# Peptides against a protein of PDB entry 6FRK: the designs that were tried, part 43

Target 1, 411 residues: chain A of PDB entry 6FRK
Amino acid sequence: NEEVLNAMLKEVCTALLEADVNIKLVKQLRENVKSAIDLEEMASGLNKRKMIQHAVFKELVKLVDPGVKAWTPTKGKQNVIMFVGLQGSGKTTTCSKLAYYYQRKGWKTCLICADTFRAGAFDQLKQNATKARIPFYGSYTEMDPVIIASEGVEKFKNENFEIIIVDTSGRHKQEDSLFEEMLQVANAIQPDNIVYVMDASIGQACEAQAKAFKDKVDVASVIVTKLDGHAKGGGALSAVAATKSPIIFIGTGEHIDDFEPFKTQPFISKLLGMGDIEGLIDKVNELKLDDNEALIEKLKHGQFTLRDMYEQFQNIMKMGPFSQILGMIPGFGTDFMSKGNEQESMARLKKLMTIMDSMNDQELDSTDGAKVFSKQPGRIQRVARGSGVSTRDVQELLTQYTKFAQMVKKM

## One batch from the design tools (peptide; made by RFdiffusion4, then SolubleMPNN)

Design b1_p11_3_s2 (from b1_p11_3, 7 letters changed)
Fold by OpenDDE base, seed 4:
Structure b1_p11_3_s2 (fold): chain B 411 residues (1-411), chain A 11 residues (1-11)
Amino acid sequence: as target 1 above (411 residues)
Amino acid sequence: DDSLEKLLKLL
C-alpha cells in the first residue's frame, strides 16, 4: 500500500539525512524511488522491504554517478594533478596518500608543495614524502605559489615523472583571493586533473563548498576524506551532485595506506549499513590472509556459525587497522564505529570473543546459533556469567550474529 | 569471483 511505502521511505529519508545526505537529494531520491517501484509488483506478495531497499540502492548508485568517466593517468606520460580544497579537508595528507598509491603501483610519482600560506606546510609535506620515499619540491623562501608550482612541475617533467601532484593553499573560508590563486596556479601548470578534496564530516555544507570550488576552478575529480570517522559519507553525494565530477578515491583514516579507489557499490552498501563486502575482500587480498577454503565452502552453502564468526574476529584482529575492517563487516559498521577509537573497537572485539569463549561447542557449531539460545534462554545467562558480561551483551552479540548469518543466507 | 570467495572466507 502507498501508506506502507510512504512510511518506509520516511525511515529511509530520515536515515539518509542522518547520514549527511543533502535534503534536495533525499527529496529527489524519494520521488525517483516512488516512480521506480511498481505498486502492482508490490501487491503480488514480493518482499516489499527488499524491493524498496533495491530501489533505494539503485537510486543512490545513480546519485554517486555523475555520468562522466573518471580521469585516469596515462602510463609513460607526465600527468599533472592539482589538488584544491579547504584547510582541514585532509588535502595535504591526501596528496601524500595518492602519491603513495601510485608509487606502490609502479608509477614514478612526486609531490609539489605550493602552499605558501600555511606556516610549516612544506615541512609537513616533506616529512610525509620522506617517510613514503616520495620525491618532493617546495620552497622556504618563495611566496608565490604560481612560481613554486611552475618550477616544480617543470623540474619533475624534465626528470620524466609520470604522476606530478601539486598541493595548493587551503583557506578556512571561501575567499576570492584563494580562488584567484588557484586559478593562477591552474593556468600556469595546465593540470591534466583538478582534484577537489572534501571532508565528509562537514555534512550539509558539502554541497555549498563543492559548488563554490566548481564555480571557480574546473574540478574534474573528487576525493572524500574522513570516512573512518562519524561521517557516513552522505556529503559525498552532495559533492558529486555539485561538482558533476566522479569520486576517484576515498580517505579512510590517518595512515598513508588509509586510501582506496572509490567503488560505488561498496560505498552505497556502507552508507546503508550493509557493510563493505568488496572493500573487505580487497583489504584481505592485500593482507595475504591465508586461504580459508573451508569457510568459503560453508558460506557458498549459506552456512555460518558462531565459531565461524569467532574465527573471523581472530582474522580481523590480525589485520591491524580495526576501524576500517570493522566498518566493512555487515552489522558492525554503524553501531561499532559510532562509539570510539581503534583501541575501543579492538576491546569490543575482544569482549565479543570472550563471550564466545564461554559458549559450548553445540552453541558455536550450530548453523542457527541464535535459535539455540532463543529456545533455551538459560544459555544466555550461563554465557553471560561465564564471560563476566550482562545478558544484554550476549543478546547484542547474538543479534549481530543473526544479522550476519541472514546476510550469508541471502548471498 | 575469487574475491567473493575470499570475503566469504572472512565472514
Scores: peptide ipSAE 0.000, ipTM 0.378, DockQ to the pose 0.028
Fold by OpenDDE base, seed 5:
Order: structure tokens, then C-alpha cells, then sequence
Structure b1_p11_3_s2 (fold): chain B 411 residues (1-411), chain A 11 residues (1-11)
């Protein structure tokens, strides 16, 4: 029993390290999971795998939750939000995404560019802000970010703005002078919230970088960017641990709408390669697709057919921002996005649907469609011939379906 | 591919 537990935990630890989770956190998680698992209950013939899974999931949820309530803006007040982060973290883009998010929620939102270090920082912010119709402030001539931030905050306070977002100069690892400038800006404007923006792609460096910011300024919130890329987001756990601050939002692409409130359960599910079924359900519900209730009830009952998958593919094709939704589907996340543009992703989905169009009702409506095909391999050959694809393409579809159907059975 | 599949095989 202990050998089986240790083998499974070794695989979990390997996978978490491959997800850029900090080695110290992975070690701590391993010991916490070992301590949370009753070895006697494991001996009693309970599903050892489900117990370990649940324990791992529960400990990851604790690593993402700092036990601190996220700051929220107060309606009808002037809320100053200062952004801090490394150069290339997506900080400036994230300022615009957050401003747009609040603007769409009916907040009077504005942007301030206090990045005097990077040439063209103000032009970039101005372009993003203008495209989103967000009021902005900055200077082409003032070089002191404290002056720009102070004047911009005062201006927008006097104009009764509710959300005042201040973008600061991005830092390189070696510039202590720039950390002092960041502290001077924070002291001058007295922000209600300091947001650390972290690039998920920096991997094991997330802890040290997040700590360097927290040691200089009172970081109260984290935003993780570039979760649409190859980054599995394990660095987010390191940022939470180092800053002791909640993740409030995630950036999921380059578009201004590629920004969502952080949800713990979906994020851990995605980190664990389980996809984001909850976020998929929520996005499907936001679209008011007529068949959503019936699907949600089937999913709650752990029922998922090839027909249900086909209907979801049809729905996804109607939704437009196809890349984001594919990233939420188990087995479509990293490999579908990494190799193609939105058109290639759509072409792949259409190919899968064409394979399913060659299936019969018994195959489509089976709650164990993969088992129907495994029991009668001649079905795979029939479907492959009918759809003009290889038997391998049909097997890949059935593998994706099996991954998803197994997850739905665990919900 | 193998790492996500290993993570999913663990979960």
C-alpha cells in the first residue's frame, strides 16, 4: 500500500514539476497528501486512486488560497489600483484588460501610464485605451513617474472616476533603483490595491520574482498572464505563496476580452490537465444556448456521450472565440492551441465532427462510446471509411472522448 | 502530451 501511494505521489510530483510548480511546494504537498491519506482506508479496497486525487486536489486548492479575502473596489468611491511587475509580464496589457472588465461592469474606469523608463510605453497604453474607449493619462515630456502618477490620480479623482489604474515601469531583475521608484510611486498615490502581474511562462523563477516585489511594496493581489501559452500555471502557486495574496484574475490570450476572474477549482483542474469543465459550463451558460440545461444536468449525473460531445463542438463553433473554449476542453488545451491558429483549431474540430457524422446512434448515444468501439473494432474501420480518415484519427477522437467522459464521471 | 496524460492518469 505505501509503495503504491509512493509511486502515485511520484507521478503527481513529476507532473506538478512539469507544470512549473515550485519544487519546495511540490515537496510540501507530497508530505501533506501523505499525512491526509488514511492508509487503512486505502487497504479496505476503496478506490486508492480517487483518494489520492482528492487529497492532491484539496492540497492544491489550499496552495492557491492564501486565506486572505481578495480586495474588491467600492462602488461610488475612488479606487486606485497600482500595477507592478516585470517587463514583458503583460502588465500594460493587463491594465487595459482590467480597465475594460470594470468598464463593461458599469464602472467609471481610467488608465494612467507612469512608465517613463520604456520608450513608447505611453503610446502603447494610449493605443490600447483608445481601442477600448477608456480614458487615459500620461506624459511624453515628464520623466518622473511619481509626478505623472500623482497628477493622473488627482485628475481622475477630481473627475469622479471609480477605478483608477496606474501602470508602472516594468523591472529587470537587476535594477534596485527601479524598485525604489516603484515604492515612491506607491507612497505618493497611496493605492487601495497593489496588483502584481506575473507571467506564467517564467516557471521556477515565479517565487523569487514575486518575493522581490512583495519585499518592496505591499502586494495585495496577483494577476497571472499568458495562461493560453505553454505555461501550465504552476508558477501561480509560487506567486500566491510568496506574496500571500490571492489571484484575482487570469489572462488567457492577447485580446482585451481574454481576461477572466480567477476561480480556484477550474484553475487547479486545468493545472492538473483535467481541463476547465466548470468554466466551460459557465461560458456555455453565458451564451444562453438552448440545450445548456439538459447538458448541465447530464454532466452533473456523470453522463457524457459522443452526441453530447458533438453538440458541444457545434456550440463551440457558434461561440467565435474558439481558442479560449478549446483550452477549457479536457484533452484539447495545450496541444490544440500550441500548434495552430484559430482557423486550424476550427478545421480540427470540423474534422472531429465529420468523424462523428459517420457514427451511428448506438455509438453516439452510448454513455461508454469508447467501450462500444473497443468491443467491436470493425466499428472504427467503418467510421474511418465513412469519414475518409485513418483508423488512427478515429482512435484519437475516442481517446479524447474517453478523457472527457472519465472527467464527467468524476464530477 | 505524456506529462498532461501522466497528470490526468494521476487524477
Amino acid sequence: as target 1 above (411 residues)
Amino acid sequence: DDSLEKLLKLL
Scores: peptide ipSAE 0.000, ipTM 0.396, DockQ to the pose 0.023; fails the geometry check
Fold by OpenDDE base, seed 1:
Structure b1_p11_3_s2 (fold): chain B 411 residues (1-411), chain A 11 residues (1-11)
Amino acid sequence: as target 1 above (411 residues)
Amino acid sequence: DDSLEKLLKLL
């Protein structure tokens, strides 16, 4: 039993390291999971894998909880939000995403460009703000970020803005001059919240970067960016551990709408390759797809067919950033995000649909489609021949369907 | 309820 536990914990630790989780946190998690597992419950014939997964999930949830309540803006007040982070962290893009998020919620939002160091910073902010119809302030001539930030904050306070976002200069490295500039800006504008923006794609460097910012600037919130790429989000755990500050939002792509409130449970589920069902929900909601009330009712009753899965593949193909949406679906995240561009992911989905086009109505409309095929293996061969694919490709589709149908039955 | 309903629309 202990050997099996150690082997499974080794696989989990490897997967967490491959997800950019800091090696110290992985070691601590392994010890905490070992201490939390009742070996007597493991002996009782309970699914050892489920027990370990639950223990790992519970300990990861604790690692993203700093024990500090996230700052939230107050309605009818002037909320000054200062952004800090390195150049290339996605800070400027994230300022626009956050402003747009609050604007869509009926907040009076504005953007200030206090980045005087980067050539074209103000033009980039202005372009993003103009596309989103967000009011903005900045200068082409003023070189002091303190003056720009102070004037911009004063202007938008006088105009009764509720959300005043200040984008500051980034640097390529943690430099004392950068932190001095950030402190001067912070002292002048007196922000209600300081948001540290971190690029998740820097992997193991997340801890050192987040610590360097927290040691110099009073970081109260974290936003993690580039969770659409190769970064599985393990760097977020390092940011929370170093800053002792909550993650408030995540950036999940390049689009202004590729920005969501941080949810602990979905994030950890995605990190473990279990999919992000709740993030998939929220993304569906934003896309205003036609109310398939009939499908909703079926799924509320734990009914899910191969036809229902086909109709959803058609919907997903209409949603734009296809790789992100597939990454939210349980069982697609690991195979689709790691290997393919968006076009390859779409081609894979079209292949699955072509396999389903060779199924009959009895196979498509069965609430246990996988059992229909398991009872009559000749159906797999027929479908494989009809779609021009291997019997393995049909079995892989049925395995994905089964995982999905089992999830729907637990909802 | 509304969030589940809308996952169920993507799924």
Scores: peptide ipSAE 0.000, ipTM 0.397, DockQ to the pose 0.027
Fold by OpenDDE base, seed 3:
Structure b1_p11_3_s2 (fold): chain B 411 residues (1-411), chain A 11 residues (1-11)
Amino acid sequence: as target 1 above (411 residues)
Amino acid sequence: DDSLEKLLKLL
């Protein structure tokens, strides 16, 4: 029994190390899991694997919880949020994502570019802010980030902004000059929250980077970026451990909407490759898809039409990045999450919908739509001509529909 | 709940 436990823990430890979890945290987790598992309960024929997975999950949840409540902005107040992080961490993009998130929630939000070091930093921020219709401040002539940050914060305070986001300069490496500049900016603007932005793809370097920032500036929140890539997110545990600060948001792509509030349980589930069914349910519920009840009732009766499939494709398109949805489904591996597959998947869904737009109500509302087309092949040719696609593309759609309809009948 | 979970696994 102890040998089996040690073998399973070795596999889990290997998988966590491959997920960029820091070796010290993996060692600590292993000892905590060993102490939490009753070997007598393991002997009783309980699913040893499920018990170990639950113990591992529980210890990972503790590693992501710093025991500190996340800072939240106060309505009707002027909340200054300073962003810090290395160049290439996604800091500037994350400032825009956070600003857009709060703007969509009905906050009076603005952006300040205090990055004087990177050529075109202000133009990039201005472009992102303009696209999102977010007010912005910065200078093409002022080179002191402290002056820009102070003037911008004062301006937006006087204009009664509720969320004032300050993007600072980054460097390619940890440099004393960067930390001194960040400290000078922080002292001048007195932010209500300092957000450290970390790239999840830096692997084992996450601990050392997060620690270097926390040792120099009072980091109170963490945002982890690039969780859409090959990064399994284990570096997030290192950031929490080093900063003793909660993760407040995650970046899950390059789009302004590829940004979500951090949830501990879904994140650990995803880290372990279990998927995020709860986050998918929450995301489906947040979309207020009023017709979900009618569809669920049809599905319970084993009824699924081409119209029901069309409505589902509309719903998937409303959910945002298809890669993000697929990455929430258990058993869809990381290869489906490649950045190229999202636009291609969305283009594929749009193509399928365009084919269905050329169908008539009899074809769309038939509980055996594929059989309607098989009985009258001239319908395939009509739909193909109407949608500007090949007869093969229509047949492929009908084949997909048939697979779905057969699966629904087995539910 | 199981039907919704199965539906979500179909999406």
Scores: peptide ipSAE 0.005, ipTM 0.446, DockQ to the pose 0.034

Design b1_p11_3_s3 (from b1_p11_3, 5 letters changed)
Fold by OpenDDE base, seed 4:
Structure b1_p11_3_s3 (fold): chain B 411 residues (1-411), chain A 11 residues (1-11)
Amino acid sequence: as target 1 above (411 residues)
Amino acid sequence: DETLEKILKLL
């Protein structure tokens, strides 16, 4: 039993390292999981794999929780939010995304460009802000970021802005001069929140970078960017561990709306490659699709039918444009669905639903729908004829269902 | 097909 546990933990540890999780955190997780698993309960015939997966999931949730409540802006107050982070972290883009997020929530939001180091920083911020209709401040002539930040904050306080976001200089290297500048800006504007923006794609460097910022500036929040790319998000755990600060938002693409509040459960599910079923469910629940709780409970029990898949396709179709649905799917940038691909994907879902409309209740409600069809191949031919599709199209649907039902059974 | 497989992996 201990050898099996050690083998499974080795696979999990390898997968976490391949997900850019810091080696120290992976080691700690391994020790914590070993301590949390009762070997006697593992002997009693419980699904050892499920128990280990649950223990791993629980310990990853703890690694994302710094034990500190995230700062939240206060309505009717001036909330100054200072952004810090390296050049290329997505800091400037993230300032615009956060501003747009709050603006869409009915906050009076503005942007300040205190990046005097990067040529065209103010023009870039101005372009982004103008596209989003966000008020902005900056200078083409002032070179002191402290002056720009102070003047901009004072201006927007006097104009009764509720969310005042200050973008600072991002340098390529952790230079003492950068940290001194950030400290001077922070001291001048007295921000209510300091947000460290981190690129998830920097892998094992996340810990050292996040620590260097926290050691110099009182980072109170983290935003992780580039979670749409090859980054599985393991660097986010390193940022939380190093900063002892909660992740408040994630950037999930290049568009101004590719930005969402951080949710622990969806993030860990994605990190483990379990799919973001829970985030999809939460976002579907935010859309008041009432029938999701019953499905969640079925999925938790490892039950998934062709009817459950049909209901999910209906839910997806009700959620609106596939671009919005994909923007809801971590790792699908909005560019992955050109308008042509969106219509084609909707047509594909509608085709799959039309195939299922030709199925009977025994086929739809079977916990092993694929086995019902495999035992009686004449069902495939009936469904194919009923839906006006090839027997191949029905087999492809059943193959997809089987892959999914097997995944749900492994959860 | 890959998009549909990815959607199904998220469902």
Scores: peptide ipSAE 0.000, ipTM 0.289, DockQ to the pose 0.161; fails the geometry check
Fold by OpenDDE base, seed 5:
Structure b1_p11_3_s3 (fold): chain B 411 residues (1-411), chain A 11 residues (1-11)
Amino acid sequence: as target 1 above (411 residues)
Amino acid sequence: DETLEKILKLL
């Protein structure tokens, strides 16, 4: 029993390390899971795998919970939100995404560019703000970020703005002058919330960066960006541990709508490669896709065909922010998004659909499409020729289908 | 069940 536990914990620890989870947190989680599992209950014939998965999930949920309630803006008040983070973290883009998120919810939102260090910072913010119809403030002539931030906050307070977002200069990790400037801005504007923006793609560096910001300014919230890329989000656990601050939002793409409230359970499910079940649900509900009752009924019965997969690819293509949706699909997110941007993901989906357009109804409507092709290899060659692809591309599609159909049968 | 149902509406 202990050998089986140790083997399964080794697989989970490997997957968490491959997800950029800090090695210290992975070691601590392993010991916490071992202490939480009764080996006598494991001997009684209970599903050992399910028990270990549940214990791992519970311990990961604790690692993303700082035990502190997230700050929320107060309606009818002026809420000043200061953004801090490294250059290239997606901070400026995230300011615009957060402003747009609150604007869509009926808040009076504005943006202030207090980044005087980066040439064109104000032009970039102005372009993003104008595209989203968000009021903005900044200067082309003032070089003191304290003056710009103070004047902008005063202006928008006097105009009764409810959400006042201040973007600051992003510099490299080693500049004490950045942290002094950031502290001077924070002292001048007295923000209601300080948001640390972290790039998930920096992996094991997340802890040391998040700590450096928390040691200089009172970070109260974390936003994690670039979760649409190769980053599995394990660095987010390191940011929470270092800042003792909740993750409030995640950035999930390049579009202004590629921004969502952080949810603990979906994030942990995605981190474990279980997919973002709950975020996918929320996105379905937002898109009012009521017409899929027939698919739902098939999947409750563990039935999933190549035609069902094709119809679903058509639905995903209609939804717009394709990168987000694919990253939520169990077994598709990791293999699909690891190869490029939103346009490459759409091109790959369109290629898969073109392969399925060369399949016949017997192949598409089979409850075991992979077995139909395995019994008659000549079908793979026919489909490959019909779609102008390699036999390998057809085999990759059938492998993806098989992974998904096996998941549906276990649901 | 409701969770699966909603995933599959996006899929």
Scores: peptide ipSAE 0.000, ipTM 0.399, DockQ to the pose 0.030; fails the geometry check
Fold by OpenDDE base, seed 1:
Structure b1_p11_3_s3 (fold): chain B 411 residues (1-411), chain A 11 residues (1-11)
Amino acid sequence: as target 1 above (411 residues)
Amino acid sequence: DETLEKILKLL
């Protein structure tokens, strides 16, 4: 039993390291999980894999909880939010995403560009703000970020803005001059919240970067960006551990609406390759897809067919950006995100649909489609020949369907 | 319930 536990924990630890989770955190997690597992309960014939997965999930949830309540803006007040982070972290884009998020919720939002160091910073912010119809402030002539930030904050306070976002200069390196500039800006504008923006794609460097910012500036919130790429988000755990500050939002892509409130449970589920069902819901809700009431009613009854899966692949193909939506689907995240191309992901769905086009109505409309194929293996060979694919490709599709159908039965 | 319904529309 201990050998089986150690083997499974080794696989989990490998997967967490491949998800950019810091080596020290993975080691601590392994020790905590090993201490939390009752070996006697594992002996009683319970699904050992499910127990380990639950213990791992519970300990990961603790790692993303700093034990500090996230700052939230107060309605009808002037809330100054200062952004800090390295150049290329997605800071400027994230300022626009946060402003747009609050604007859509009926907050009076504005943007200030206090980045005087980067050429075209103000033009980039102005372009993003103009597209989103967000008021903005900045200068083409003033070089002191303290003056720009102070004037912009004063202006928007006088105009009764509720959310005042200040974008600061990002450097390529953790330089003392950058931290001095950030402190001068923070002292001048007296922000209600300082948001550290971190790029998830920097992997194991997340801890050292987050620590360097927290040691110099009073970071109160974290936003993690670029979670649409190869980054599985393990760097987020390092940011929380180093800053002792909550993750408040995540950036999930390039669009201004590719931005969501951080939810611990969905995030850890996605990190473990379990999918993000809740994020998939929220994204469906935003897309206002026509009410497939008939599908909803089936799924409330724990019914899910291969036809239902086909219809949903058609919906997903209409939605874009396709890679993010697939990354939210349980069992697709691990196999589809690893190949990084939206066109390849779409070609894979089209291939799965082509396999289903070679199925008959009895196979498509069965509430246990996988069992129909398992009882009559000759069906797999027929479908494989009809769609021009291998019997393995059909078995992989049926395995994916089975994972979905089991999830629907648990909902 | 309404949120579950809407996952299920994407899935």
Scores: peptide ipSAE 0.000, ipTM 0.391, DockQ to the pose 0.028; fails the geometry check
Fold by OpenDDE base, seed 3:
Structure b1_p11_3_s3 (fold): chain B 411 residues (1-411), chain A 11 residues (1-11)
Amino acid sequence: as target 1 above (411 residues)
Amino acid sequence: DETLEKILKLL
């Protein structure tokens, strides 16, 4: 029994190391899991795998919880949020994502570019802010980030902004000059929250980087970026361990809406490849898809039309990045989440919807839409011409519909 | 819950 436990723990430890979890944390987790597992309970015929998986899950949840409550902005106050992080961490993009998140929640939000080091930093921020209709401040002439940050914070305080986000300079290396500049900016603007932005793709370097920032500036929050890539996010555990600060948000793509509040349970479930069914349910519920009850009722009766499929594709498109939705489904591995597959998947859904837009109500509302087309092949040619696609593309859609309708009938 | 989980697996 101990040999079996040690073998299973070795597999889990390997998978956690492959997920960029720091070797010290993996060692600690292994010992904590060993101490939490009663070998006598394992002997009683309980599913040893489920018990170990639950113990691992519980210890990972503890590793991502710093025991410190996340800072939250106060409504009707001026909340200054300073961003710190290396160049290429996604810091500037994340500032815009956070600003957009709060703006969509009805906060009076603004952006300040205090990155004087990177050529075009202000133009990039201005471009992102303008696209999102977020007020911004920066200078093309002032080279002191302290002056820009101070003037921008003062301006937006005087204009009664509630969320004032300050993007700072990043460097490619941990340089003392970067940390002194960040400290000078922090001392000048007196931020209510300092957010460290970390790239999840840096793997085992996450601990050392996160520690270097925390040792120099009072990091109070972490945002992890590039969780849409091959990075399983194990570096996030290293960032929490090093900063003693909670993860508040995650970046899950390149779009301004590829940004979500951090949830511990879904994140650990995803890290272990268990999927995030709860987060998918929550995201479906947040979209207020009022028509879900009617769809669920039809599905319970084994009825599925081309219109029901169209409405479902509209719902998927409203949910945002299809890669995120797929990455929440158990058994859709990280390889399905490649950045190329999302735009291609959305383009494919949009193409399928465009084909259905050329169908008539009799075709769309038929409980056997494929049979309507098979009985009258001239319908396929009409739809193909109307949508500007091949007859093959229409047949592929009908084949896909038939597979779904058969699956619904088996439910 | 199983029906919802099955629906979500069809998404």
Scores: peptide ipSAE 0.000, ipTM 0.430, DockQ to the pose 0.034

